# Designs tried in a protein design run: peptides against a protein of PDB entry 4GXB. Part 13

Target 1, 277 residues: chain A of PDB entry 4GXB
Amino acid sequence: VPTEEVSLEVLLSNGQKVLVNVLTSDQTEDVLEAVAAKLDLPDDLIGYFSLFLVREKEDGAFSFVRKLQEFELPYVSVTSLRSQEYKIVLRKSYWDSAYDDDVMENRVGLNLLYAQTVSDIERGWILVTKEQHRQLKSLQEKVSKKEFLRLAQTLRHYGYLRFDACVADFPEKDCPVVVSAGNSELSLQLRLPGQQLREGSFRVTRMRCWRVTSSVPLPSGSTSSPGRGRGEVRLELAFEYLMSKDRLQWVTITSPQAIMMSICLQSMVDELMVKKS

## One batch from the design tools (peptide; aimed at target 1 M207 M273)

Design b1_p12_4 (made by RFdiffusion4)
Pose (drawn by RFdiffusion4):
Structure b1_p12_4 (pose): chain A 263 residues (1-190, 198-221, 229-277), chain P 12 residues (1-12)
Amino acid sequence: VPTEEVSLEVLLSNGQKVLVNVLTSDQTEDVLEAVAAKLDLPDDLIGYFSLFLVREKEDGAFSFVRKLQEFELPYVSVTSLRSQEYKIVLRKSYWDSAYDDDVMENRVGLNLLYAQTVSDIERGWILVTKEQHRQLKSLQEKVSKKEFLRLAQTLRHYGYLRFDACVADFPEKDCPVVVSAGNSELSLQLREGSFRVTRMRCWRVTSSVPLPSGGRGEVRLELAFEYLMSKDRLQWVTITSPQAIMMSICLQSMVDELMVKKS
Amino acid sequence: SEELTHNPAFES
């Protein structure tokens, strides 16, 4: 891509706009640094956040497509799709909530965690009852951002990434499920199954050839993981999802974080 | 297409 200065809108998890001037040839880290500079996020906290490509739904919710890799050009990644529904999003990119402590030591880092947690509750990524949700919106007005986040860290599925509803062959073939990734596991809500990353020997992403539109082709995508169900018993679990690649990225990210910790 | 990833954190 010829080098040219452009304006790029990067959204926070709640949809707040962050406008940055970047080059068409800037890579992911360059764009991330420009967003951090605009938000006044310290350099030493940039590594706790990443940029994601998402599809914004009619209701404003985001369906995560992929985390942008180091070699990618974010302006090109989003513009090449030729659709205003696709957005670049900044979100925390670690899994263990112990790292929230490092981020919350800074006012901007705290504000970012607070903003995405509020959105996570509003969009049902964090699981609360109708009554609890009522209480939370109230506590939100009456407590500091820090206190609100400490409470949120104890809520069900805090720190998880939720995927569009899809199907899986667990427990039975073609079961409708909601899959979420977090806390070193995949959660399948059918009843529920919890599949620990440390019990996955490997996982595979497969795709059909592109098919005519039922002007975009369609592809059937699957994410299958080989799971140690019990001693010396491995069983494949298959999820059929247009977000199979994002699920695979989350599994790799969670495995990588476990290994960094082990080291 | 197919991609296979092996888990280095696997626990048998």

Design b1_p12_4_s1 (made by RFdiffusion4, then SolubleMPNN; from b1_p12_4, 6 letters changed)
Fold by OpenDDE base, seed 3:
Structure b1_p12_4_s1 (fold): chain B 277 residues (1-277), chain A 12 residues (1-12)
Amino acid sequence: as target 1 above (277 residues)
Amino acid sequence: MEEVFENPVFEA
């Protein structure tokens, strides 16, 4: 791609558009720096955020596709998909809420976390009771961002990334689940027929390994799952989990976001490694 | 295609 100056749109979690002038040859970090500069985010806080490739759904929700890698050219990565549904989103890239303290010290950082958290609550990524929701709304109306975040930090699935509904083989085969990644775990929420909502929590520290598998289903004549066109790649994330003492079991999630799930796992692992060092 | 990731923070 020839090097040209272009206007690139980067979205915040709340859908706010940040337009930056970048080169088509600018790598992910260059674009991130440009976004930071546009937002007046200090350089020392840039590392707390990342650029993500997402697919915007009809309802405006973001389906996270992957984190943009360092070697990538964000302009090329998003435009090469030839669909306006794909967007670049700025989001915090750490998991431990303790790092919020560093980010919240800065006005811009605070605003970014606030906007993200509001969005996550609105999208149902963060789970709230009726009373908590009332309190959050009150704080939002008052624009008390710090207090809002402090309350939000106590909420279930704060800081989690929620994925689209998918299928797992746990606890039963072909079980519909909603996966969320955060707090060094994968949370699998499921509702079996006639049962209450259940959650399986899979701590990263109990995962021996994980794998991402891509396969092209053979055109089996019979079971045309109605929604999958002929030739769609099936993605799976599987992890080997220590269920009990000396008992490892594979859990497999079938999801088009399997890559993103794997990225989350790696990111959580990396963060844990930093804490151990 | 398959990619396998070993977890260095695995606690047995």
Scores: peptide ipSAE 0.643, ipTM 0.968, DockQ to the pose 0.891
OpenDDE base, seeds 1, 2, 4, 5: peptide ipSAE 0.640, 0.641, 0.641, 0.639; ipTM 0.968, 0.968, 0.968, 0.968

Design b1_p12_4_s2 (made by RFdiffusion4, then SolubleMPNN; from b1_p12_4, 5 letters changed)
Fold by OpenDDE base, seed 2:
Order: C-alpha cells, then sequence, then structure tokens
Structure b1_p12_4_s2 (fold): chain B 277 residues (1-277), chain A 12 residues (1-12)
C-alpha cells in the first residue's frame, strides 16, 4: 500500500469515535500515540492502553477479534478485511486493577476507564446485583467517576473481557458457555435450562500450556451451527489444566474468538511474569 | 494448524 495520509476511526469502548489523521504506514504504536494525542492522554499513560480489532455486531456490541500487534499497520489491518463491521477499539490493556490508580490520576485516563466500565456494565460484562446497580446509577447521575470506579472495582468480573457465547467440552461435551478473561483466569459460565448459573474458574497459574487450533471442517451435511457457512475455519482454544493434584485435563473451547482468548492468556501471563520479577 | 504456548507461570 502506498504511503498516504488517511483518516482513521478509532472507537472507545462506549462507541465514541475518535478520528485521527495517520499515515497508512503508521504502526500500531504510531496510531495509538495519535489517538492519545487526540484525546489529550499523557504519553506516560499510553502504555496502559492498546488497540484491538473488533467486529461490531448489529446491536452495537463488540466482538473482540485480536489485539493489534506492535509492527502491525492498523489502517491496513482494518481495511483489508473489506467489511465495515470491523473496527479498531481503544481499551485498557492491563488486568490488575491496581494499575487503575495510575490511570485515574489523570482526567483523561479517568474518563477512559469510566467510559469503559460503564460500557462493560451496560453490556453485562461486569456482574452486578440490583442494589449495586442502583448505587452505580446514583454515582453515574452524580458524575462521580472516581467513586464509580472504586465501587466497580469490587464487582464480579471487573476488568474482564467477555466473549461471545461459544462451546466448550467442559463440564461435558458441547456445553454452551460464556467465556470471560480477567483476574488471571478464564471464567466459563454455563446456564442450563432450569438450572442455576454454573461457573468454572480456570486460573492461569494452573494451566500448564494452551494451544490454538485452526481447522477447516469437512462439509458434513449437518449445518450444526447457524451462521457458519461451508468452509469457515473452526478455531479452538485448548488448555491443559491442573484439576487436582497430579491430574491434568485438557479443556477445549470452540470459538471464533479463540485467538483473542489466547492473546488474553498470554497477556495475563506476561503481567504475572512482571509481578514475579 | 496448531500453535502451542507453554506457560512459564504454571504452578504445579
Amino acid sequence: as target 1 above (277 residues)
Amino acid sequence: SEEVFENPVFEA
């Protein structure tokens, strides 16, 4: 692609549009810096955020596809998909809520975290009780962003990334699950008809390894999943988990977001490595 | 295709 100046749209978690003028040859960091400059985010806070490729659903929800890599060209990455459904999203890229303290000291950082958190609650990524929701709404009405975040930080799945409904082989084969990544774990939520919500919590520290597998399903005549056309790549994330003492078991998640899940795992591992050093 | 990731923070 020839180097030219282009207008690139980057979305915040709440769908707010940030337009930046960049070069088609600008790498992820260059674009991120441009977005930061547009938002008036200080340079020292840029590292707390990343650009993600997402698919925007009809309802405006984002399905995270992957994190944009350092040497990637965001303009090319998004435009090469030739679909308006694909967007670039700015989101915080750390897991430990302790880092919120660094970010929220700045007005722009605070606003970004607030907007993201509001969106995550509205989308049901953060789990809230009725009373908690009332409290959050009260704080939102008062525009008390710091207090809102402090309350939100105590909530279940705060800071988690929620994935689209998918299938896992845990606790049994072909279980419909909702996977969320955060707090150095994968949470697999299962709700069977007439049953309470069941959650499997898989701590990253108990994963020996994980793998991402891509396969092309043979055209079996049974259209099993509505919406996957013949020839769509099947993605799976599998991890080998220490279920009990000396008992490792593979858990496999079948999801178009398997790559993103793997990226989350790696990111959580990386953060844990930093804490151990 | 398959890509495997070993976990350096695995605690056995």
Scores: peptide ipSAE 0.656, ipTM 0.970, DockQ to the pose 0.886
OpenDDE base, seeds 1, 3, 4, 5: peptide ipSAE 0.654, 0.656, 0.655, 0.655; ipTM 0.970, 0.970, 0.970, 0.970

Design b1_p12_4_s3 (made by RFdiffusion4, then SolubleMPNN; from b1_p12_4, 5 letters changed)
Fold by OpenDDE base, seed 3:
Structure b1_p12_4_s3 (fold): chain B 277 residues (1-277), chain A 12 residues (1-12)
Amino acid sequence: as target 1 above (277 residues)
Amino acid sequence: SEEVFENPVFEP
């Protein structure tokens, strides 16, 4: 791609558009720096955020496709998909809420976390009770961002990334689940017929390994997932989990976001490694 | 295709 100056749109979690002038040859970090500069985010806080490729749904929700890698050219990565539904989103890229303290000390960082958190609550990524929701709304109306975040930090699935509904083989085969990644775990929420909502929590520290598998279903294969055309790639994330002492079991999630799930796992692992060092 | 990731923070 010829090196040219272009205007690139980067979205915040709340859908706010940040337009940056970048080169088509600018790598992910270059674009991130440009976004930071546009937002007046200090350089020392840039590392707390990443650029993600997402697919914008009709309802405006974001389906996370993947984190943009360092070697990527964000302009090329998004435009090559030839669909306006794909967007680049800025989001915090750490998991431990303790890092919020560093980010919140800066006005811009605070605003970013606030906007993200509001969006996550609105999207149902963060689980709230009726009373909590009332409190959050009150704080939002007052624009008390710090207090809002402090309350939000106590909420279930704060800081989690929620995936689109998918299928897992746990606890039963072909079980519809909603997967969320955060707090060094994968949370699998499921509702079986006639049963209450259940959650399986899979801590990363109890995963021996995980794998991402891509396959092309055979045309004659009965595994027509609803909405998948013939020849669509099937993605699976499987992890080997320590269920009990000396008992490892594979859990497999079938999802078009399997890659993103894997990225989340790796990211959580990396963060844990940093904490151990 | 398959890609496998070993977990260095695995705690048995």
Scores: peptide ipSAE 0.659, ipTM 0.971, DockQ to the pose 0.890
OpenDDE base, seeds 1, 2, 4, 5: peptide ipSAE 0.657, 0.659, 0.659, 0.656; ipTM 0.971, 0.971, 0.971, 0.971

Design b1_p12_4_s4 (made by RFdiffusion4, then SolubleMPNN; from b1_p12_4, 7 letters changed; failed a check: a repeat of another design)
Amino acid sequence: MEQVFENPVFEA

Design b1_p12_5 (made by RFdiffusion4)
Pose (drawn by RFdiffusion4):
Structure b1_p12_5 (pose): chain A 263 residues (1-190, 198-221, 229-277), chain P 12 residues (1-12)
Amino acid sequence: VPTEEVSLEVLLSNGQKVLVNVLTSDQTEDVLEAVAAKLDLPDDLIGYFSLFLVREKEDGAFSFVRKLQEFELPYVSVTSLRSQEYKIVLRKSYWDSAYDDDVMENRVGLNLLYAQTVSDIERGWILVTKEQHRQLKSLQEKVSKKEFLRLAQTLRHYGYLRFDACVADFPEKDCPVVVSAGNSELSLQLREGSFRVTRMRCWRVTSSVPLPSGGRGEVRLELAFEYLMSKDRLQWVTITSPQAIMMSICLQSMVDELMVKKS
Amino acid sequence: EFENPEAFFDLK
């Protein structure tokens, strides 16, 4: 892409706009640094956040497509799709909530975690009852951002990433499920199954050839993971999802974080 | 349990 200065909108998890001037040839880290500079996020906290390509739904929710890799050009990644429904999003990119402690030591880092947690509750990524949700919106007005986040860290599925509803062959073939990734596991809500990353020997991402539109082709995508169900018993679990690649990225990210910790 | 599992891609 010829080098040219452009304006790029990067959204926070709650949809707040962050406008940055970047080059069409800037890579992911360059764009991330420009967003951090605009938000006054310290350099030493940039590594706790990443940029994601998402599809914004009619109701404003985001369906995560992929985390942008180092070699990617974010301006090109989003513009090449030729659709205003696709957005670049900044979100925390670690899994263990112990890292929240490092981020919350800074006012901007705390503000970012607070904003995405509020949105996570609103969008049902964090699981609360109708009554609890009522209480939380109230506590939100009455407590500091820090106190609100400490409470939120104890809520069900805090720190998880939620995927569009899809199907899986667990427990039975073609079961409708909601899949979420977090806390070193995949959660399948059918009843529920919890599949630990440390019990996955491997996973595979498969696709059908592109098919005519039922002007975009369609592809059937699957994410299958080989799971150690019990001693010396491995069983494949298959999820059929247009977000199979994002799920694979989350599994790799969670495995990588576990290995960094082990080291 | 397993460590350093590999991801396999078959995409068309």

Design b1_p12_5_s1 (made by RFdiffusion4, then SolubleMPNN; from b1_p12_5 with F9Y K12Q)
Fold by OpenDDE base, seed 3:
Structure b1_p12_5_s1 (fold): chain B 277 residues (1-277), chain A 12 residues (1-12)
Amino acid sequence: as target 1 above (277 residues)
Amino acid sequence: EFENPEAFYDLQ
C-alpha cells in the first residue's frame, strides 16, 4: 500500500469518534500515540490502552474481533475487511482494577475509564442490581466520575469483556452460553431448560493450556442449520481445565470470537506474570 | 496450543 496521509476514525467504548490524521503505513503504536495526542492523554498512560478491531452490530454494540498487534497497520487492518461494520476501538487493556488508580489520576484517563464503564454498564457487561443502578445513575447525574468508578469497581464483572452468545460443550453438549473474560477467569453464563441462570467460573490458573482451532463444516446434506451459510469457518476455543484434584477436562467453546477469547486468556496470564515479577 | 505458565500456582 502506498504511504499516504489518511483520516482514521477511532471509537471510544461509548461510540465517541476520535479522528486522527495518520499514515497508511503507521503501525498500531503510532496510531495509538496519535489517538492519545488527540485526546491529550499523557504518554505515560498510553500503555494502559490498546486498539481493538470490533464489528459494530445493528444495535451499536461492539463485537470484539481481536486486539491489534504491534506490527499491524490499523488503517489497512480495518479497511481490508471492506465493511463499514468494522471499527477500531480504544479500550483499557489491563484487568486489575488497581491500575485504574494510575489512570484516574489524570483527567483524560479518568474520562476514558468513566466512558468505558458507563458503556459497559449500559451494555450489560457489568452486572448491576436495581439499587446499584440507581446509585450509579445518581452519580452520573452529578458527574462524579471518581465516585462512579469506585462504585463500579465493586460490581460483578467490572473490567470484564463480554462476548456474543455462543455454544459450549460444558456442562452439556451444544449448550448455549454467554462468555465473559476478566478477573483471571472465563465466566460462562448459561440457562438450561427449566433452570435458573448458572455461572461457571473457569480460572486461568486452573487452565493447563488452551488452543484455537478453525474448521470448515463438511457440507452435510441433511442438517442445514439455517443460520450458518454454507462454508462458514467454525472457530473454537478449547482449554484443558483442572476440574478437581488430578482431573483434567477439555472445555470447548464454539464462537466467532474464539481468537479474541484466546487473546484475553493470554493477556490475563501475562498480567499475572507481571504481578509476580 | 498455548501452555499456561501460570497453571496451578494458586493450588500449591
Scores: peptide ipSAE 0.471, ipTM 0.923, DockQ to the pose 0.067
OpenDDE base, seeds 1, 2, 4, 5: peptide ipSAE 0.462, 0.466, 0.463, 0.468; ipTM 0.921, 0.921, 0.922, 0.922

Design b1_p12_5_s2 (made by RFdiffusion4, then SolubleMPNN; from b1_p12_5, 5 letters changed)
Fold by OpenDDE base, seed 5:
Structure b1_p12_5_s2 (fold): chain B 277 residues (1-277), chain A 12 residues (1-12)
Amino acid sequence: as target 1 above (277 residues)
Amino acid sequence: EFTNPVAYYDLL
C-alpha cells in the first residue's frame, strides 16, 4: 500500500469517535500515540491501553475479534476487511484493578476508565444488583467519576471482557455458554434446562496448556450449527485443566472469538509473570 | 476435514 495521509476513526468503549490523521504505513503503536495525543493522554499512560479489532453488531455492541499486533498497520487491517462493521477500539489492556490507580490520577485517564466502565455496565459485562445499580446511577448523576470507579471495582466481573454466546463441551456436550475473561480466569456462565444460572471458573494457574484450532467443514458435512454457511471456518479454544489432584481434563469452547480468548489467556499469564518477577 | 492449529501454550 502506498504511504498516504489518511483519516482513521478509532472508537472508545462507549462508541465515542476519535478521528486521527495518520499514515497508511503507521504501525499500531504509531496510531495509538496519535489517539493518545488527540485525547491529551500523557505518554506515560499510553502503555495501559491497546487497540482492538472489533465487529460492531446491529445493536451497537462490540464483538472483539483480536488485539492489533505491534507490527500491524491498523488502517490496512481494518480497511482490508471491506466491511463497515469492523472498527478499531481503544480499551485498557491490563487486568489488575490496582493499575487503575495510576491511570485515575490523570484527568484523561480517569475519563477513559469511567467511560469504559459505564459502557461495560450498560452492556451487562459487569454484573450489578438492583441496589448497586441505584448507587452507581446516583454517582453518575453527580458526575463523581472516582467514587463511581471505586464502587465499580468491587463489582462482579469488573475488568472482564465478555464474549458472544457460544458453545462448550463442559459440563455437557454442546452446552450453550457465555464466556468472560478477567481476574486470571475464564468464567463460563450457563443455564441448563430447568436449572438456575451456573458459573464455572477456570483459573489460568490451573491450565496446563491451551490451543486454538481452525477447521473448514467438508461440503458434504452436515452444518451442525444452524446459520453457518457451508465452508465457514470453525474456531475452537481447547485447554487442559487440572480439575482435581492428578486429574487433567480437556475443555473445548467453540467460538468465532477463540483467537481473542487465547489472546486474553496469554495476556493474563504475562501480567501474572510480571508480578512474580 | 482440515484442521489447523493456530496457537499453543504450555504453562508447565
Scores: peptide ipSAE 0.018, ipTM 0.615, DockQ to the pose 0.100
OpenDDE base, seeds 1, 2, 3, 4: peptide ipSAE 0.018, 0.016, 0.016, 0.016; ipTM 0.607, 0.595, 0.599, 0.600; seed 1 fails the geometry check

Design b1_p12_5_s3 (made by RFdiffusion4, then SolubleMPNN; from b1_p12_5 with F9Y K12L)
Fold by OpenDDE base, seed 5:
Structure b1_p12_5_s3 (fold): chain B 277 residues (1-277), chain A 12 residues (1-12)
Amino acid sequence: as target 1 above (277 residues)
Amino acid sequence: EFENPEAFYDLL
């Protein structure tokens, strides 16, 4: 691709648009630096954020596709998809809420975390009680961003990424689930017929390994699942989990976001390794 | 397949 100056739109978690002038040849870090400069985010805080490729849904929700890698050209990566539904999103890229302390010391960092957290609550990624919601709204009305974040940090699934509804083979075959990644785990939320909402926690420290597989469904004549066109690639994330002492079991999640789930697992593992070093 | 270097660390 010839090197040209272009305007690139990068979204914040709340849908705020950040327009940056970049080269088509600029790599992910170059674009990230341009976004940081546009926001007046200090250079020492850039490493706490990443660029993600997402698909914007009709309701304005983001379906995370993948994290943009260092060698990628964000302009090419998003435009090559030839769909306006695909966006680049800036989001925090660490899992431990302790790192929020470093980011929130800066006004811009604080604003980014606040906007992300508000959005995550509004989208139901962070789970809140009625009372907690009331407290959060009160703090939001007062524009008390630090206090808002401190309360939010105590909430269930704070800092998690929530995926689109998908299917797992656990606890039962073809079980509808909502997967969330955070706090060194995959959380699988499910509601079986006539049962209460259940959550399964799969800690990364109990995963021996994982893999992503892609398959093309054979044109089975009869049961066209109405929504999956005959030619759609099926992605699966499988991980081998220590269920009990000396008992490993494979768990498989079928999701178009299997790649993103794998990226989250790797990222959580990487962060754990850094903390031990 | 990705092997997890952090596997079972908290269990040892």
Scores: peptide ipSAE 0.457, ipTM 0.918, DockQ to the pose 0.068
OpenDDE base, seeds 1, 2, 3, 4: peptide ipSAE 0.446, 0.446, 0.211, 0.452; ipTM 0.915, 0.914, 0.859, 0.916

Design b1_p12_5_s4 (made by RFdiffusion4, then SolubleMPNN; from b1_p12_5 with F8I F9Y K12L)
Fold by OpenDDE base, seed 4:
Structure b1_p12_5_s4 (fold): chain B 277 residues (1-277), chain A 12 residues (1-12)
Amino acid sequence: as target 1 above (277 residues)
Amino acid sequence: EFENPEAIYDLL
């Protein structure tokens, strides 16, 4: 692609549009810096955020596809997909809420965290009780962003990424699940027919390894699941988990977001490594 | 396959 100046749209978590003028040859960091400059975010806070490729759903929700890597050209990465459904989103890229303290010291950082958190609550990524929701709404009405965030930080799945409904082989084969990543874990929520909602927590510190695999389903004659066209690539995330002492078990999640899940795992592990150093 | 350097096996 020839190097040209282009206008690139980057969305915040709440769908707010940030337009930046960049070169088609600008790498992820260059685009991130341009977005930061547009928002008046200080340079020392840029590292707390990343650019993500997402698919915008009909309801305006975002399905995270992957994090943009350093060597990527965001303009090319998004436009090469040739679909208006794909967007670039700015989001915080750390897991430990302790880092919120650094970001919240700046007005722009505070606003970004606030907008993200409001959106995550509205989308049901952060789990709230009725009473908590009332308290949050009161703080939102008062535009008390710091107090809002302090309350939000105590909520279940604060800072998590929630994925689209998918399938796992745990606890049973072909079990419908909702996966969320955060706080150094994968949370699997499931409701089996006639059963209560169950949640399994898979801590990354108990994962020996993980992998992403892709397969093309062979046209098996009879049960064409009506919605999957013949040629759809099936992605799976598999991780080997220490269930108990000396008992490792593979857990496999079938999801088009398997790549994003693996990126989250790596990111959580990386953050843990930094904290130990 | 990604091996996890933060895997803690000895604490179980």
Scores: peptide ipSAE 0.319, ipTM 0.828, DockQ to the pose 0.068
OpenDDE base, seeds 1, 2, 3, 5: peptide ipSAE 0.302, 0.321, 0.085, 0.319; ipTM 0.826, 0.828, 0.769, 0.830; seeds 2, 3 fail the geometry check

Design b1_p12_6 (made by RFdiffusion4)
Pose (drawn by RFdiffusion4):
Structure b1_p12_6 (pose): chain A 263 residues (1-190, 198-221, 229-277), chain P 12 residues (1-12)
Amino acid sequence: VPTEEVSLEVLLSNGQKVLVNVLTSDQTEDVLEAVAAKLDLPDDLIGYFSLFLVREKEDGAFSFVRKLQEFELPYVSVTSLRSQEYKIVLRKSYWDSAYDDDVMENRVGLNLLYAQTVSDIERGWILVTKEQHRQLKSLQEKVSKKEFLRLAQTLRHYGYLRFDACVADFPEKDCPVVVSAGNSELSLQLREGSFRVTRMRCWRVTSSVPLPSGGRGEVRLELAFEYLMSKDRLQWVTITSPQAIMMSICLQSMVDELMVKKS
Amino acid sequence: SSESLTHNPAFE
């Protein structure tokens, strides 16, 4: 891509706009640093956040497509799709909530975690009852951002990434499920199954050839993981999802974080 | 079509 200065909108998880001037040839880290500079996020906290390509739904929710890799050009990644529904999003990119402690030591880092947690609750990524949700919106007005986040860290599925509803062959073939990734596991809500990353020997992403539109082709995508169900018993679990690649990225990210910790 | 296989180094 010829080098040219452009304006790029990067959204926070709640949809707040962050406008940055970047080059068409800037890579993911360059764009991330420009967003951090605009937000006054310290350099030493940039590694706790990442940029994601998402599809914004009619209701404003985001369906995560992929985390942008180091070699990618974010301006090109989003513009090449030729659709205003696709956005670049900044979100925390670690899994263990112990790292929230490092981020919350800074006002901007705390503000970012607070903003995405509020959005996570509003969009049902964090699981609360109708009554609890009522209480939380109230506590939100009455408590500091820090106190609100400490409470949120104890809520069901805090720190998880939620995927569009899809199907899986667990427990039975073609079961409708909601899949979320977090806390070193995949959660399948059918009833529920919890599949630990440390019990996955491997996982595989498969795709059909592109098919005529039922001007975009369609592809059947699957993410299958080989799971140690019990001693010396491995069983494949298959999820059929247009977000199979994002699920695979989350599994790799969670495995990588476990290994960094082990080291 | 495509296939990608990833082996988990954290497997127990």

Design b1_p12_6_s1 (made by RFdiffusion4, then SolubleMPNN; from b1_p12_6, 6 letters changed)
Fold by OpenDDE base, seed 3:
Structure b1_p12_6_s1 (fold): chain B 277 residues (1-277), chain A 12 residues (1-12)
Amino acid sequence: as target 1 above (277 residues)
Amino acid sequence: GSEEVFENPVFE
């Protein structure tokens, strides 16, 4: 790709647009630095954030496709998809809320976390009670960002990334689930017919391994899931989980976001490794 | 089809 100066749009979690002038040859870190500079985010805080490729849904929600890798050229990565629904999003890239303390010390960092958290709550990624929601709204109206975040940090699934509804083979085959990644776990929320909402928590430390599988389903006549046209790639994330002492069981999630889920797992593992060293 | 397997170093 010829090296040219281009304007690249990077979105914050709340949809705020950050326009940066970059080279088409700029790699992910270069673009991230440009975004940081545009936002006046200090260099020492850049590492707490990453660029993600997302698909913007009709309701404005973001479906995370993957984290942009270091070797990628963000401009090329997003434009090559030839669809305006694909966006680059800046989001925090750590899981432990303790790191919020470092980021919140800076005004820009605070604003970024605040915007992300507000968005996550609005999108239902962070689970709130009615009373908590009232408290959050009050704090939001007062623009008390630090207090807002402190309250939010106590909420269920704070810091989690929520995926689109998908299918898992746990606890039963072809079970519709909503997967969320955070706090060193995958949370699988499911509602079986006539049953209450259930959550399965799968801690990363109990996963021996995981795998991502890409396959093209053979045109088998019968299991036409109505929505997937002939020839669509099926992605699966499977992890081998220690259910009990010396009992490993594979859990398989079928999702177009299987790659992103795997990236989250790796990211959580990496963070845990840093804490152990 | 493709498969990528990740071993977990923090498996306990």
Scores: peptide ipSAE 0.634, ipTM 0.966, DockQ to the pose 0.792
OpenDDE base, seeds 1, 2, 4, 5: peptide ipSAE 0.632, 0.632, 0.633, 0.633; ipTM 0.966, 0.966, 0.966, 0.966

Design b1_p12_6_s2 (made by RFdiffusion4, then SolubleMPNN; from b1_p12_6, 7 letters changed)
Fold by OpenDDE base, seed 3:
Structure b1_p12_6_s2 (fold): chain B 277 residues (1-277), chain A 12 residues (1-12)
Amino acid sequence: as target 1 above (277 residues)
Amino acid sequence: GSSQVFENPVFE
C-alpha cells in the first residue's frame, strides 16, 4: 500500500469517534500515539491502552476480533476487510483494577475509564443489581466520575471483556455459553433448559495450557450451526484445566472469537508474570 | 486444520 496521509476513525468504547490524521504506513503504536495526542492523553498513560479490531453489530455493540499487534498497520488492517462493520476501538488493556489508580490521576485517563465503564454497564458486561444500578445512575447524573469508578470497581465482572454467545463442551457437550474474560479467569455463564443461570469460573492459574484450533468442517448435509455457512472456518479455544487435585480436564469453547479469547488469556498471563517479577 | 498451543508459565 502506498504511503499516504489518511483520516482514520478510532472509536472509544462508548462509540465516541476520534478522528486522527495518520499515514497508511503508521504502525499500531504510531496510531495509538496519534489518538492519545488527539485526546490529550499523556505519553506515560499510553501504555495502559490498546487498539482493538472489532465488528460492530447491528445494535451498535462491539464484537472484539483481536488486539492489533505492534507491527500491524491499523489502516490496512481495518480497510482490508472491506466492510464498514469493522472498526478500531481504543480500550484499556490491563486487567488489575489497581492500575486504574494510575490512569485516574489524569483527567483524560479518568474520562476514558469512565466512558468505558459506563459502556460496559450499559452493554451488560458488568453485572449490577437494581440498587447498584440506581446508585450508578445517580453518580452519572452528578458526573462524579471517580466515585462512579470506585463503585464500579466493586461490581461483578468489572474489567471483564464479554464475548458473543457461543458453545462449549462443558459442563455438557454443545452447551450454549457466554464467555467473559477478566480477573485472571474465564467465566462461562450458561443456562441449561429448566435450570437457573450457572457460572463456571476457570482461573488462569489453574490452566496448564491452552490451544487455538482452526478447521474447516467437511460439508455435511446437516447445517450444524445456523449462523455458519458451509465452508466457514471453525475456531476453537481449548484449555487444560486443573479441575481437582491431580485431575486435568480439557475444556473446549467453539467461538469465532477464539483468537480474541486466547489473546486475553495471554494478556492476563503476561500481567500476572509482571506481578510475580 | 491448524493449531497453536500456549504453555502457561503461571500454572500452579
Scores: peptide ipSAE 0.637, ipTM 0.965, DockQ to the pose 0.809
OpenDDE base, seeds 1, 2, 4, 5: peptide ipSAE 0.634, 0.636, 0.636, 0.634; ipTM 0.965, 0.965, 0.965, 0.965

